# Peptides against a protein of PDB entry 2YKT, part 54

Target 1, 231 residues: chain A of PDB entry 2YKT
Amino acid sequence: SRSEEMHRLTENVYKTIMEQFNPSLRNFIAMGKNYEKALAGVTYAAKGYFDALVKMGELASESQGSKELGDVLFQMAEVHRQIQNQLEEMLKSFHNELLTQLEQKVELDSRYLSAALKKYQTEQRSKGDALDKCQAELKKLRKKSQGSKNPQKYSDKELQYIDAISNKQGELENYVSDGYKTALTEERRRFCFLVEKQCAVAKNSAAYHSKGKELLAQKLPLWQQACADPS

## One batch from the design tools (peptide; aimed at target 1 R190 C192)

Design b2_p23_3_s4 (made by RFdiffusion4, then SolubleMPNN; from b2_p23_3, 13 letters changed)
Fold by OpenDDE base, seed 4:
Structure b2_p23_3_s4 (fold): chain B 231 residues (1-231), chain A 23 residues (1-23)
Amino acid sequence: as target 1 above (231 residues)
Amino acid sequence: MELPEISIEPAELVLDPTAEPPT
């Protein structure tokens, strides 16, 4: 029936969230933690590289013929330091605003969804059972009428059961339809939350990239000219 | 079967496992 199909669809939405979305979200969080760790590793390795660049700048500054190149090398290292600080800020936001919050939500969600599904199933079954009972009583009444010498005696009661069945069928259909809408709302809310958190990460990432671009664009022409100018 | 159309505004996900699921 239409109601049975809609009921199946409703249950499938809840199952999809619990069995597909939530496990995938846990994996996403795990991959995010791995990415964070790798970026932290890059940060540390980069520090060593640019500290070594500073040392080269010190040597240039001690040179009689390359003093100005010492300043260039120091500026290169300083720009990198500023870019790296911006990356660290982005990583903090990535951890605190995305990963931690998603982790908290996904751990609570299994219990919530199980309770919601169970409530829906219980009420759906209750309405279905009430409908089935009315249909069974109508069937009994019709059998009794067919065996009676006065079938007209049961006509009014037959109409009452037909009306009751129609009403209960409509109530069941409405309930299942609303249940489906609710389930889809729950699914969409989870995707929306993920999108919103990713938007926050994207803003922070944009700030990191913008700062890097700005600093390098400002300094790079000066650095490129340094070797052309005969000290 | 025609499925209901759903329009939902983005919202923060709030989960309370102790709260009764919305009726």
Scores: peptide ipSAE 0.019, ipTM 0.471, DockQ to the pose 0.059
OpenDDE base, seeds 1, 2, 3, 5: peptide ipSAE 0.017, 0.016, 0.016, 0.019; ipTM 0.482, 0.466, 0.475, 0.479

Design b2_p23_4 (made by RFdiffusion4)
Pose (drawn by RFdiffusion4):
Structure b2_p23_4 (pose): chain A 225 residues (1-144, 151-231), chain P 23 residues (1-23)
Amino acid sequence: SRSEEMHRLTENVYKTIMEQFNPSLRNFIAMGKNYEKALAGVTYAAKGYFDALVKMGELASESQGSKELGDVLFQMAEVHRQIQNQLEEMLKSFHNELLTQLEQKVELDSRYLSAALKKYQTEQRSKGDALDKCQAELKKLRKKPQKYSDKELQYIDAISNKQGELENYVSDGYKTALTEERRRFCFLVEKQCAVAKNSAAYHSKGKELLAQKLPLWQQACADPS
Amino acid sequence: AEALAELEEAVAEEKAEHGEWEV
């Protein structure tokens, strides 16, 4: 009987994956694509900014008394080119290693999940029907206490076998369904961890490039007196 | 960095126990 409760829980897990998880995953993929489109806009504009800044650096390089300021502006643009390309690296860890792999999985999963739930429902019903029939045949013999005919005992053995088979099937089906759910959350967490490792390398690169160059830049217009 | 290491360890445990996503 707890078996029937477990049978409904299992159907519910497959339904939750197909109707909640995968659609939300489709939405997440869409947000990720928008995010990348936006990140491309920033990388582009950062280019225009830094070229405008190099132009100022060229002007200071040609003047009397401000040449070193020209060097400072060149270095600022250079630091940003090095930071940006550590960012473009985190960006491709986003496209090839996250969005593409998610889209590939979710595409195949619709058929896979529809088929797995269906196979499970058919197998569980077939085992239930065979058990009910064996029990009905036994009830017929028994109707027309510590005594059992040869045939009654054979039915009792068969019912015991089929009941054990049905309960194991439902028990294993539930464990499998929870594992299918967990594998999908695990893959999502792993893809996010990988993008995160590249975000750490990007931010670490920025901290050190600036920690190196920033004090010299702050000194360039200090009072020499 | 510490939280990311803990998540990487949890992902490794989950993959060792339950395997890769199947389709």

Design b2_p23_4_s1 (made by RFdiffusion4, then SolubleMPNN; from b2_p23_4, 16 letters changed)
Fold by OpenDDE base, seed 4:
Structure b2_p23_4_s1 (fold): chain B 231 residues (1-231), chain A 23 residues (1-23)
Amino acid sequence: as target 1 above (231 residues)
Amino acid sequence: MEELQRKIEEIERERAEYGPLKT
């Protein structure tokens, strides 16, 4: 039946969230943590490199013929420091606004969805059983009426069962339909949450890239001409 | 939003066109 098909679709949405979406989300979080760790490693390694660049700048500043190049090297290290600060802010956002929040949601979701599905299944079955019972009673009544010398005796009761069946069928159909809408909404809400959190990270990432581009675009021409200038 | 809305509309159309869902 159409109601049975919609019931199967509803169950499949819940199953897809529990068996496909949530495991994939856990994997996404794990890959995110791995990416975060790698970026933290880059940050640490970069600090060592640019600290060494500062040391080269100190040596230039102590020279008589290359003093101004010391300032250039210091500026290069300082620009890197500013870019690194933006990266650190992006990483904090990545951790706190995306990974942590997704992890909290996915851990709570398993029990919730299982309970929601069970509740839906129980109520759907209850309504279905009630409908089946009324249909069975109508069939019994019709059999009695066919064997009776006075079929009119059962006419009012037959109409009552027909009305009850119609009402219960409508209630079941509405419940299953609402269940399907609810399940789709639950799925959409989870994707929307992921998208929203990813957008927040993307904004901070854009700020990091923009700041880096701006700082380098401002300073690079100065650095490029430094060796052509007399001491 | 469009996909969810389409799914809702499909369910509504089925109700309107075919009457009560056959159980």
Scores: peptide ipSAE 0.005, ipTM 0.308, DockQ to the pose 0.040
OpenDDE base, seeds 1, 2, 3, 5: peptide ipSAE 0.025, 0.019, 0.027, 0.021; ipTM 0.621, 0.598, 0.586, 0.567; seeds 1, 2, 3, 5 fail the geometry check

Design b2_p23_4_s2 (made by RFdiffusion4, then SolubleMPNN; from b2_p23_4, 14 letters changed)
Fold by OpenDDE base, seed 5:
Structure b2_p23_4_s2 (fold): chain B 231 residues (1-231), chain A 23 residues (1-23)
Amino acid sequence: as target 1 above (231 residues)
Amino acid sequence: MEELEKLIEEIKKEREEYGEIET
């Protein structure tokens, strides 16, 4: 029946969230943690490289003919430090605003969806059973009426059961329909949350890239002319 | 059913504490 089909669709939405979306989200969080760790590794490695650059700047500053190039090398290292600080801020946001929040959400969601699905199933079954019972009683009444010498005795009761069946059928259909809409809304909400969190990440990433571009654009012309200018 | 409803409401409240919008 249409009601049964819609019921199956509703259950499938909940199952898809629990069995596909949530596990995939947990994997996404794990991959995010790996990505964070790798970026932290880049930060550490970059520090070593630019600390070595500072050492080259110190040597230049001690030289007779290259003293001014020491300042250039120090500026290069300092710009890197500022870019790195911006990256670290982005990573903190990435951890606290994306990964932690998603992890908290997915943990709560497992319990929520289980309860929500169980509630839906219980109520759907209850309404279905009540309908089936009413249909069975009508069938019993019709059998009695056909075997009776006075069928008119059962006419009013038959009408009552017909009305009750119609009402219960409508109620079941509405409940299942609403259940399906609710399930789809639950699914959409989860995707929207992911999109919104990724938008926050994108914003923070844009700030990191913008700061780096700005700092380098400001200093690079100065650095490029340093060797052309006599000491 | 009542216990399930209570659990659902408790979890919704917990979600609100984390800044999740329920609509």
Scores: peptide ipSAE 0.171, ipTM 0.791, DockQ to the pose 0.068
OpenDDE base, seeds 1, 2, 3, 4: peptide ipSAE 0.045, 0.177, 0.087, 0.031; ipTM 0.698, 0.781, 0.751, 0.676; seed 2 fails the geometry check

Design b2_p23_4_s3 (made by RFdiffusion4, then SolubleMPNN; from b2_p23_4, 15 letters changed)
Fold by OpenDDE base, seed 2:
Structure b2_p23_4_s3 (fold): chain B 231 residues (1-231), chain A 23 residues (1-23)
Amino acid sequence: as target 1 above (231 residues)
Amino acid sequence: MEELEKKEKEIKEEREKYGELET
């Protein structure tokens, strides 16, 4: 029946969230933590590299013939420091606004969804059983009527059961339909939350890339000319 | 009815813990 098909669809939505979405989200969080760790490692390694560059700048500054190149090397290191500071701010946001919030929610969601599904199943079954009972009683009444010398005696009661069956069928269909809409809304809400949090990450990433581009675009022409200018 | 009421209570309690996703 239409109601049975829609019931199966509703259950499948809840099962998809619990068995596919939530495990995939946990994996996404784990991959995010790995990415964060790798970027922290990059920041640490970069510090060592640019500290060594500063040392080369110090040596140039001590040279009579390369003093101006010392300033260039210091500027290169300083620009990188500013870019890395922006990266660290982006990573803090990535951790606090995405990973932590997703992790907290995904661990709580399984129990919530299980309870919601069980509530739906219980009420759906209750309505279904009530419908089946009325259908069974109508069938019994019809059998009694066929065996009776006065079938007209049962006509009013038969009409009452027919009306009750029609009403209960409509109620069941409406309940299952609303259940399906609710389940789809629960799924959509979770995807929307992920998209919104990822948009925040994207904004922070854009700020990082913009700052880096700006700083390098400003200084790179100066650095490129440094060796061409006679001291 | 009693089973339904119990499950409704469970959902309410879990909603309070889980909070709104749209925050």
Scores: peptide ipSAE 0.031, ipTM 0.622, DockQ to the pose 0.093
OpenDDE base, seeds 1, 3, 4, 5: peptide ipSAE 0.026, 0.029, 0.008, 0.029; ipTM 0.588, 0.593, 0.354, 0.596; seed 3 fails the geometry check

Design b2_p23_4_s4 (made by RFdiffusion4, then SolubleMPNN; from b2_p23_4, 14 letters changed)
Fold by OpenDDE base, seed 3:
Structure b2_p23_4_s4 (fold): chain B 231 residues (1-231), chain A 23 residues (1-23)
Amino acid sequence: as target 1 above (231 residues)
Amino acid sequence: MEELKKKEEEIKKLKEEYGPLEV
């Protein structure tokens, strides 16, 4: 029946969230933590590289013919420090605004969705059973009427069961329809939350990239000319 | 009816703990 099909669709939405979305979200969080760790590793390795660059700048500053190149090397290291600070801020936001919040929600969601699905199933079944009971009683009444010497005695009661069946059928259909809309809304809200959190990450990432581009674009022409200037 | 009410209360509590999904 149409109601049975819609019921199956409703259950499938909840199952898809529980069995596909939530496990995939847990994996996404795990991959995010791995990416964060890798970026922290990059920042640490970069510090060592630019500390070594500073040492080269010190040596240039101690030379008689390359002092100006010492200043260039120090500026390169300083620009890196500023870019690194922006990256660290981005990583803090990535951790606190995305990963932590997603992790908190996904752990609570399994219990919530299980309860929501069980509520829906219980009420759907209750309405279905009540409909089936009325249909069964109508069938019994019709059999009794056919075997009776006075069938007209049962006509009013037959009409009452027909009306009750119609009302219960409509109620079941409406309940299942609303259940389906509710389930789709629950699914959409989860995707929307992910999109919103990813937008925050994108904004922070854009700020990091913009700052890096700005600093490098400002200084790079000066650094490129440093070796062309006669000592 | 009583079982349904208990589930409604459980869902309400879990929604409060879960917090808003949309900002």
Scores: peptide ipSAE 0.048, ipTM 0.690, DockQ to the pose 0.112
OpenDDE base, seeds 1, 2, 4, 5: peptide ipSAE 0.033, 0.035, 0.009, 0.031; ipTM 0.668, 0.672, 0.415, 0.626

Design b2_p23_5 (made by RFdiffusion4)
Pose (drawn by RFdiffusion4):
Structure b2_p23_5 (pose): chain A 225 residues (1-144, 151-231), chain P 23 residues (1-23)
Amino acid sequence: SRSEEMHRLTENVYKTIMEQFNPSLRNFIAMGKNYEKALAGVTYAAKGYFDALVKMGELASESQGSKELGDVLFQMAEVHRQIQNQLEEMLKSFHNELLTQLEQKVELDSRYLSAALKKYQTEQRSKGDALDKCQAELKKLRKKPQKYSDKELQYIDAISNKQGELENYVSDGYKTALTEERRRFCFLVEKQCAVAKNSAAYHSKGKELLAQKLPLWQQACADPS
Amino acid sequence: EFEEFLTEESEEYEKALEEAAEE
């Protein structure tokens, strides 16, 4: 009987994956694509800014008394080129290693989940029907206490076997369904962890490039007196 | 240990998709 409760829980897990998880995953992929389109806009504009800044650096390089300021502005643009390309690296860890792999899995999963739930429902129903029939045949013999005919005993053995088979099937089906759900959340967490490692490398690169150059830049227009 | 666990669970899911696609 708890078996029937478990049977409904299992159907519910498959339904939750197909109707809640995968659609939300489709939405996450869409936001990721928008995010990347936006990140591309920033990388492009950062280019225009830094070229405008190099132009100022060229002007200071050609002047009397401000040449070193020209060097400072060149270095600022250079630091940004090095930071940006550590960002472009985190960006491709986003496209090839997260968005593409998610789209690839979610594409195949619709057919896979519809087929797995269906196979499970058919197998569970077929085992339930065979058990009910064996029990009906036994009830017929028994109707027309510690006594059992040869045939009654054979039905009792068969019912015991099929009941054990049905309960194991439902028990294993539930464990499998929870595992299908966990595997999808695990893959999502892993893809995010990978993008996060590259975000750590990007931010670490920025901290050290700036920690190196920033004091010299702050000194360039200090009072020499 | 945790990252190994995530990889293992993800590889098992990928194999299940590959097998389903072959059918």

Design b2_p23_5_s1 (made by RFdiffusion4, then SolubleMPNN; from b2_p23_5, 15 letters changed)
Fold by OpenDDE base, seed 2:
Structure b2_p23_5_s1 (fold): chain B 231 residues (1-231), chain A 23 residues (1-23)
Amino acid sequence: as target 1 above (231 residues)
Amino acid sequence: SELEELKKLSQEYEEELAKSEAE
């Protein structure tokens, strides 16, 4: 029936969220943590590299003929430090605003969805059972009427059951239809939540890249000129 | 706007989860 089909669709939406979306989201969080760890590793390795660059700058500063290049090398290291600071801020936001929040929400959602599905199923079954009962009573009444010497005795009751069945059928269809819309809305909300959190990440990432671009664009011409104009 | 709708839906989701946590 139409109601049965829509009921199956509704349950499938909940199952998709519980069995596909949420596990995939957990995996997404795990991959995010791995990415964060890798970036932290890059930050640490970069520090070693630029500390070594500072050492080269010190040697230049101690030289008789390359003193000005020492300042250039120090500036390169300083710009890197500023870029790394921006990266660390981005990573902090990535952790606190995305990963932690998603992790908390996905765990809570399992309980929420289970309860929501159970509530829907219980009410759907209740309405279905009530409909089935009325249909069974009508069938029983018709059998009695067929065997009766006075079928007219049951005519009013038959009409009442027919009307009740029609009303209950309509109510069931409406309930299942609303249930389906609700389930789709639940799914959409979860995707929206993910998109919003990822937008925050994108904004933070944009700030990081912008800062790096600005700093390097400002200094690079100076550094390129350093060897062409010896002191 | 589409962005405002997105934010609204996201907020509603957060509120529903908060209610569920309080139960």
Scores: peptide ipSAE 0.204, ipTM 0.801, DockQ to the pose 0.740
OpenDDE base, seeds 1, 3, 4, 5: peptide ipSAE 0.018, 0.018, 0.007, 0.025; ipTM 0.482, 0.480, 0.378, 0.517; seed 3 fails the geometry check

Design b2_p23_5_s2 (made by RFdiffusion4, then SolubleMPNN; from b2_p23_5, 11 letters changed)
Fold by OpenDDE base, seed 3:
Structure b2_p23_5_s2 (fold): chain B 231 residues (1-231), chain A 23 residues (1-23)
Amino acid sequence: as target 1 above (231 residues)
Amino acid sequence: SEMEELRKLSEEYEKELQESAAE
C-alpha cells in the first residue's frame, strides 16, 4: 500500500542517517584530526627550517661582503613566523569550532535518532494495529449479518466501522507522510550543519592564505633584487 | 521514561542547531 511504502521510505531515511551519515561523519572527524596533526607537524618542521635560515642570516651579518643579505634572510624568517602564527590561529579554530563541535553533535545524534526512530515506529504500529482491529471487527460483523435473519440490526454498526476505518486510514497516511517529511528535514539539517561548519573553516583558511599572500607580495620584490645590488 | 529522554535530546539537538546558525 501507499502508506506501507512511505513507511519504508521513512525508516530508510533514519537508517541512512544512522548507518551511513553518522559513521561517515565520524570518519570525517578522524580525518580532520589527522589533517590537524599533519599541519602541526608542518609548523614544527618549518620552525626548524627557518631557525636554520636565521643562523645563515647571522653568518651573513658577520661577513664583510654580505652584511645586507643578512637582513634579507632575517626578513624571510620573520615573514614566515607571521604566516605560521596565522596558521596556528586557523588550526585552533579548526579544532575548536569544527572538530570538537562535530564530535559532540555526532555523539548526541546517535541516541537522538535511535529514540526518534523508535518513537515513530511505535506510533506507526499503534495506528496500524488500531486500523487492523477495526477492519477485523467489520469483517466479523458482516459475517454475522449474512447469517442473520435480521441483517438490518447490524447496519448502524457497519456504518460506524466503515467510518472509523476511513478515519484511521487517513490518520495513518497523514502520520506516515508527516514522518517522512520530518525524517527528510532531519537529514537536511545535518548536511546543513556540516556545510555551515565547513564554511567557517573556509573563511579561516582564506584569511590565512590572504595574510601569506600579502606579506610575501610586499617583501618578495625586495628580496629578489638583493643580490643584484652591490654590497 | 523514553519519551522524556527523547524530549531532552530533541531540545539539546535544536539548541545546537540554533547555536550553529547564529555563528
Scores: peptide ipSAE 0.034, ipTM 0.589, DockQ to the pose 0.053
OpenDDE base, seeds 1, 2, 4, 5: peptide ipSAE 0.030, 0.026, 0.009, 0.007; ipTM 0.544, 0.541, 0.351, 0.345

Design b2_p23_5_s3 (made by RFdiffusion4, then SolubleMPNN; from b2_p23_5, 14 letters changed)
Fold by OpenDDE base, seed 1:
Structure b2_p23_5_s3 (fold): chain B 231 residues (1-231), chain A 23 residues (1-23)
Amino acid sequence: as target 1 above (231 residues)
Amino acid sequence: SEMERLRKETQEYLEELEKSAAE
């Protein structure tokens, strides 16, 4: 029946969240942590590299003919330090605003969804059972009427059951329909939360990239010409 | 407007989760 199909769809939405979305989200969080760790590793490695660059700058500054190149090398190291600082800020946001929050939510969600599904199932079953009971009673009544010498005796009661069945059928259909909408809303909310958190990450990432581009664009021409005019 | 609606829905979801966790 239509109501049965909608009921199955509703349950499937909840099951999809619990059995597919949430596990996938846990994996996403794990992959995010790995990514964070790798980026932290990049930051650490970059520090060593640019510290070594600073050392080269110091040597240039101590030279007789390459002093100005020392400043250039220092600037190069400093710009990259600033870029790395922006990366670290992005990573903090990535951790605190995305990973931590998602982790907290996914842990809470299992119990919530189980309860929500159970509530829906209980009420759906209750309404379904009530409908089935009325249908069964009508069938019994019709059987009695068919075997009776006075079928008219059961006519009023038959009408009452028919009305009750119609009403209960309508109620069940409405409940299941609303349940389906609710389930879809639950699913959408979870995706929306993920999207919003990713938007925050994207903003921070954009800031990181913008700052890097700006700093390098500003200084690169200066650095490129540094060797043309020895002091 | 669309984004604001989504934010509201998200916030409601979060509140529901917190409520459920407190029970």
Scores: peptide ipSAE 0.152, ipTM 0.720, DockQ to the pose 0.779
OpenDDE base, seeds 2, 3, 4, 5: peptide ipSAE 0.015, 0.008, 0.017, 0.026; ipTM 0.312, 0.327, 0.370, 0.454

Design b2_p23_5_s4 (made by RFdiffusion4, then SolubleMPNN; from b2_p23_5, 12 letters changed)
Fold by OpenDDE base, seed 1:
Structure b2_p23_5_s4 (fold): chain B 231 residues (1-231), chain A 23 residues (1-23)
Amino acid sequence: as target 1 above (231 residues)
Amino acid sequence: SMMEELKKESKEYEEELKKSAEE
């Protein structure tokens, strides 16, 4: 029936969230943590590299003929420091606004969804059982009427059961329809949350990239000039 | 905007999860 099909669809939405979305989200979080760790590793390695660059700048500053290149090397290291600070801010946001929040939610969500599905199933079954009971009673009544010498005696009661079945069928269909909409809303909310948090990360990432681009675009011509004219 | 709607839906989801955790 239409109701049974829609019921199956509803259960499948919950099942998809529980068995596909949430496990995939846990994996996404794990991959995010790995990515964060790798970026932290880059940060650490970069610090060592640019600290060594500063040392080269010190040597240039102590030289008789390359003092101005010392300033250039220091500027290069300073620009990197500023870019790195922006990266660290992005990483903090990535951790706190995306990973931590997703992790907290995904752990709570299993219980929430289980309860929501159970509630839906319980009420759906209750309505279904009530409908089945009325249908069974109508069938019994029709059997009695068919075997009776006075079928007209059961006509009013037959009409009452038909009306009751119609009403219960309508109630069940409406409930299952609403249940399906609710399930789809639950799925949408989870995706919306993910998209929102990823948008925040994207904004912070854009800020990091913009800062780097601006600083390098400003300084690179100066550094190139210093290399071209060692005097 | 789409972002405002996403934020609204996200907040609603957070509130529902919080409520469920308290029950």
Scores: peptide ipSAE 0.312, ipTM 0.864, DockQ to the pose 0.845
OpenDDE base, seeds 2, 3, 4, 5: peptide ipSAE 0.145, 0.021, 0.157, 0.269; ipTM 0.704, 0.431, 0.764, 0.840

Design b2_p23_6 (made by RFdiffusion4)
Pose (drawn by RFdiffusion4):
Structure b2_p23_6 (pose): chain A 225 residues (1-144, 151-231), chain P 23 residues (1-23)
Amino acid sequence: SRSEEMHRLTENVYKTIMEQFNPSLRNFIAMGKNYEKALAGVTYAAKGYFDALVKMGELASESQGSKELGDVLFQMAEVHRQIQNQLEEMLKSFHNELLTQLEQKVELDSRYLSAALKKYQTEQRSKGDALDKCQAELKKLRKKPQKYSDKELQYIDAISNKQGELENYVSDGYKTALTEERRRFCFLVEKQCAVAKNSAAYHSKGKELLAQKLPLWQQACADPS
Amino acid sequence: SPWPSDDNFDELKEELETLEEEL
């Protein structure tokens, strides 16, 4: 009887994956695409900014008394080119390694999940029907205590076998369904971890490039007196 | 086709939370 409770829980897990998880995953993919489109806009505008900044650096390079300021502005643009390309690296860890792989999985999953739930429902129903029928045949023989005919005993053995088979099938079906759910959340967490490692390399590169150059930049217009 | 197994799921969650805190 707990078996029937477990049977409903299992159907519910498959329904939750197909109607909640995968749609939310479709939405997450869409947000990710928008995010990348926006990140492309920033990388482009950062280019215009830094070229405008190099133009100021060229002017200071051609003047009397401000040449070293020209060098400081060149170095600022250079630091930003180095930071940006550590960012473009985190960006492709986003496209090829996250968005593409998620789209690929979710595309195949619709058919896979519809087929797995269906196969499970058919197998569980077929085992239940065979068990009910064996039990009905036995009830017929028994109707018309510590005594059992040869045929009654054969039915008792068969009912015991089929009941054990049905309960194992429902028990394993539930474990499998929870595992399908956990594999999908795990893959999502893993893809996010990979993008995160590249975000760490990006932010670490920025800290060190700035920690190296920033004091010299702050000194360029200090009072020499 | 089946999805990859979740053998490292608990470790990946802890690693991801640590990386987010360091950022």

Design b2_p23_6_s1 (made by RFdiffusion4, then SolubleMPNN; from b2_p23_6, 10 letters changed)
Fold by OpenDDE base, seed 1:
Structure b2_p23_6_s1 (fold): chain B 231 residues (1-231), chain A 23 residues (1-23)
Amino acid sequence: as target 1 above (231 residues)
Amino acid sequence: SPLPSDDRYEELVKELEELKAQL
């Protein structure tokens, strides 16, 4: 029946979230933590790089003929430091606004979805059983009526069961329909949350790239001419 | 329809678990 098919679809939505989405989300979080760790490694390695560049700048500043190049090397190191600081801010946001929040939700979600599915199944079964009971009673009544010398005495009761079956069928269909909409909403909510948190990460990433582009665009022409215009 | 608010997520988890335990 339409109700039975929609019931199966509803259960399949919950099962898909629990068995496909949530495990995939756990893997996504794990891959995110690995990515964060690698980027933290980049920031650490970058510190060694610009510290070494500063040392080269110090040597230039101590020279007789290359003092101005010392300032250039210091500026290069400082811009690199500022870019790395912006990356660290992005990483903090990536950790706090995406990974931590997703991890908190996914840990709770298995129990939540199990309870939600169980609640739906229990109520759906209760309504289904009540409908089946009325249908069974109508069938018994019709058998009694067919074997009776006075079938007319059962006519009013037959109409009552027909009306009850119609009402219970409608209630079951509405409940299952609402259940399906609820399940789809639960699925959509999880994807929307992921998208929204990823948008926050994207904004912070854009800020990192914008700051780097701005700083380099400002300074690079000055650095490029430094060797062509000796003091 | 509007999506459920994240602010009620933990509360809803608790309510559903309590209901499940009563069934």
Scores: peptide ipSAE 0.022, ipTM 0.556, DockQ to the pose 0.088
OpenDDE base, seeds 2, 3, 4, 5: peptide ipSAE 0.019, 0.020, 0.023, 0.017; ipTM 0.538, 0.545, 0.591, 0.539; seed 4 fails the geometry check

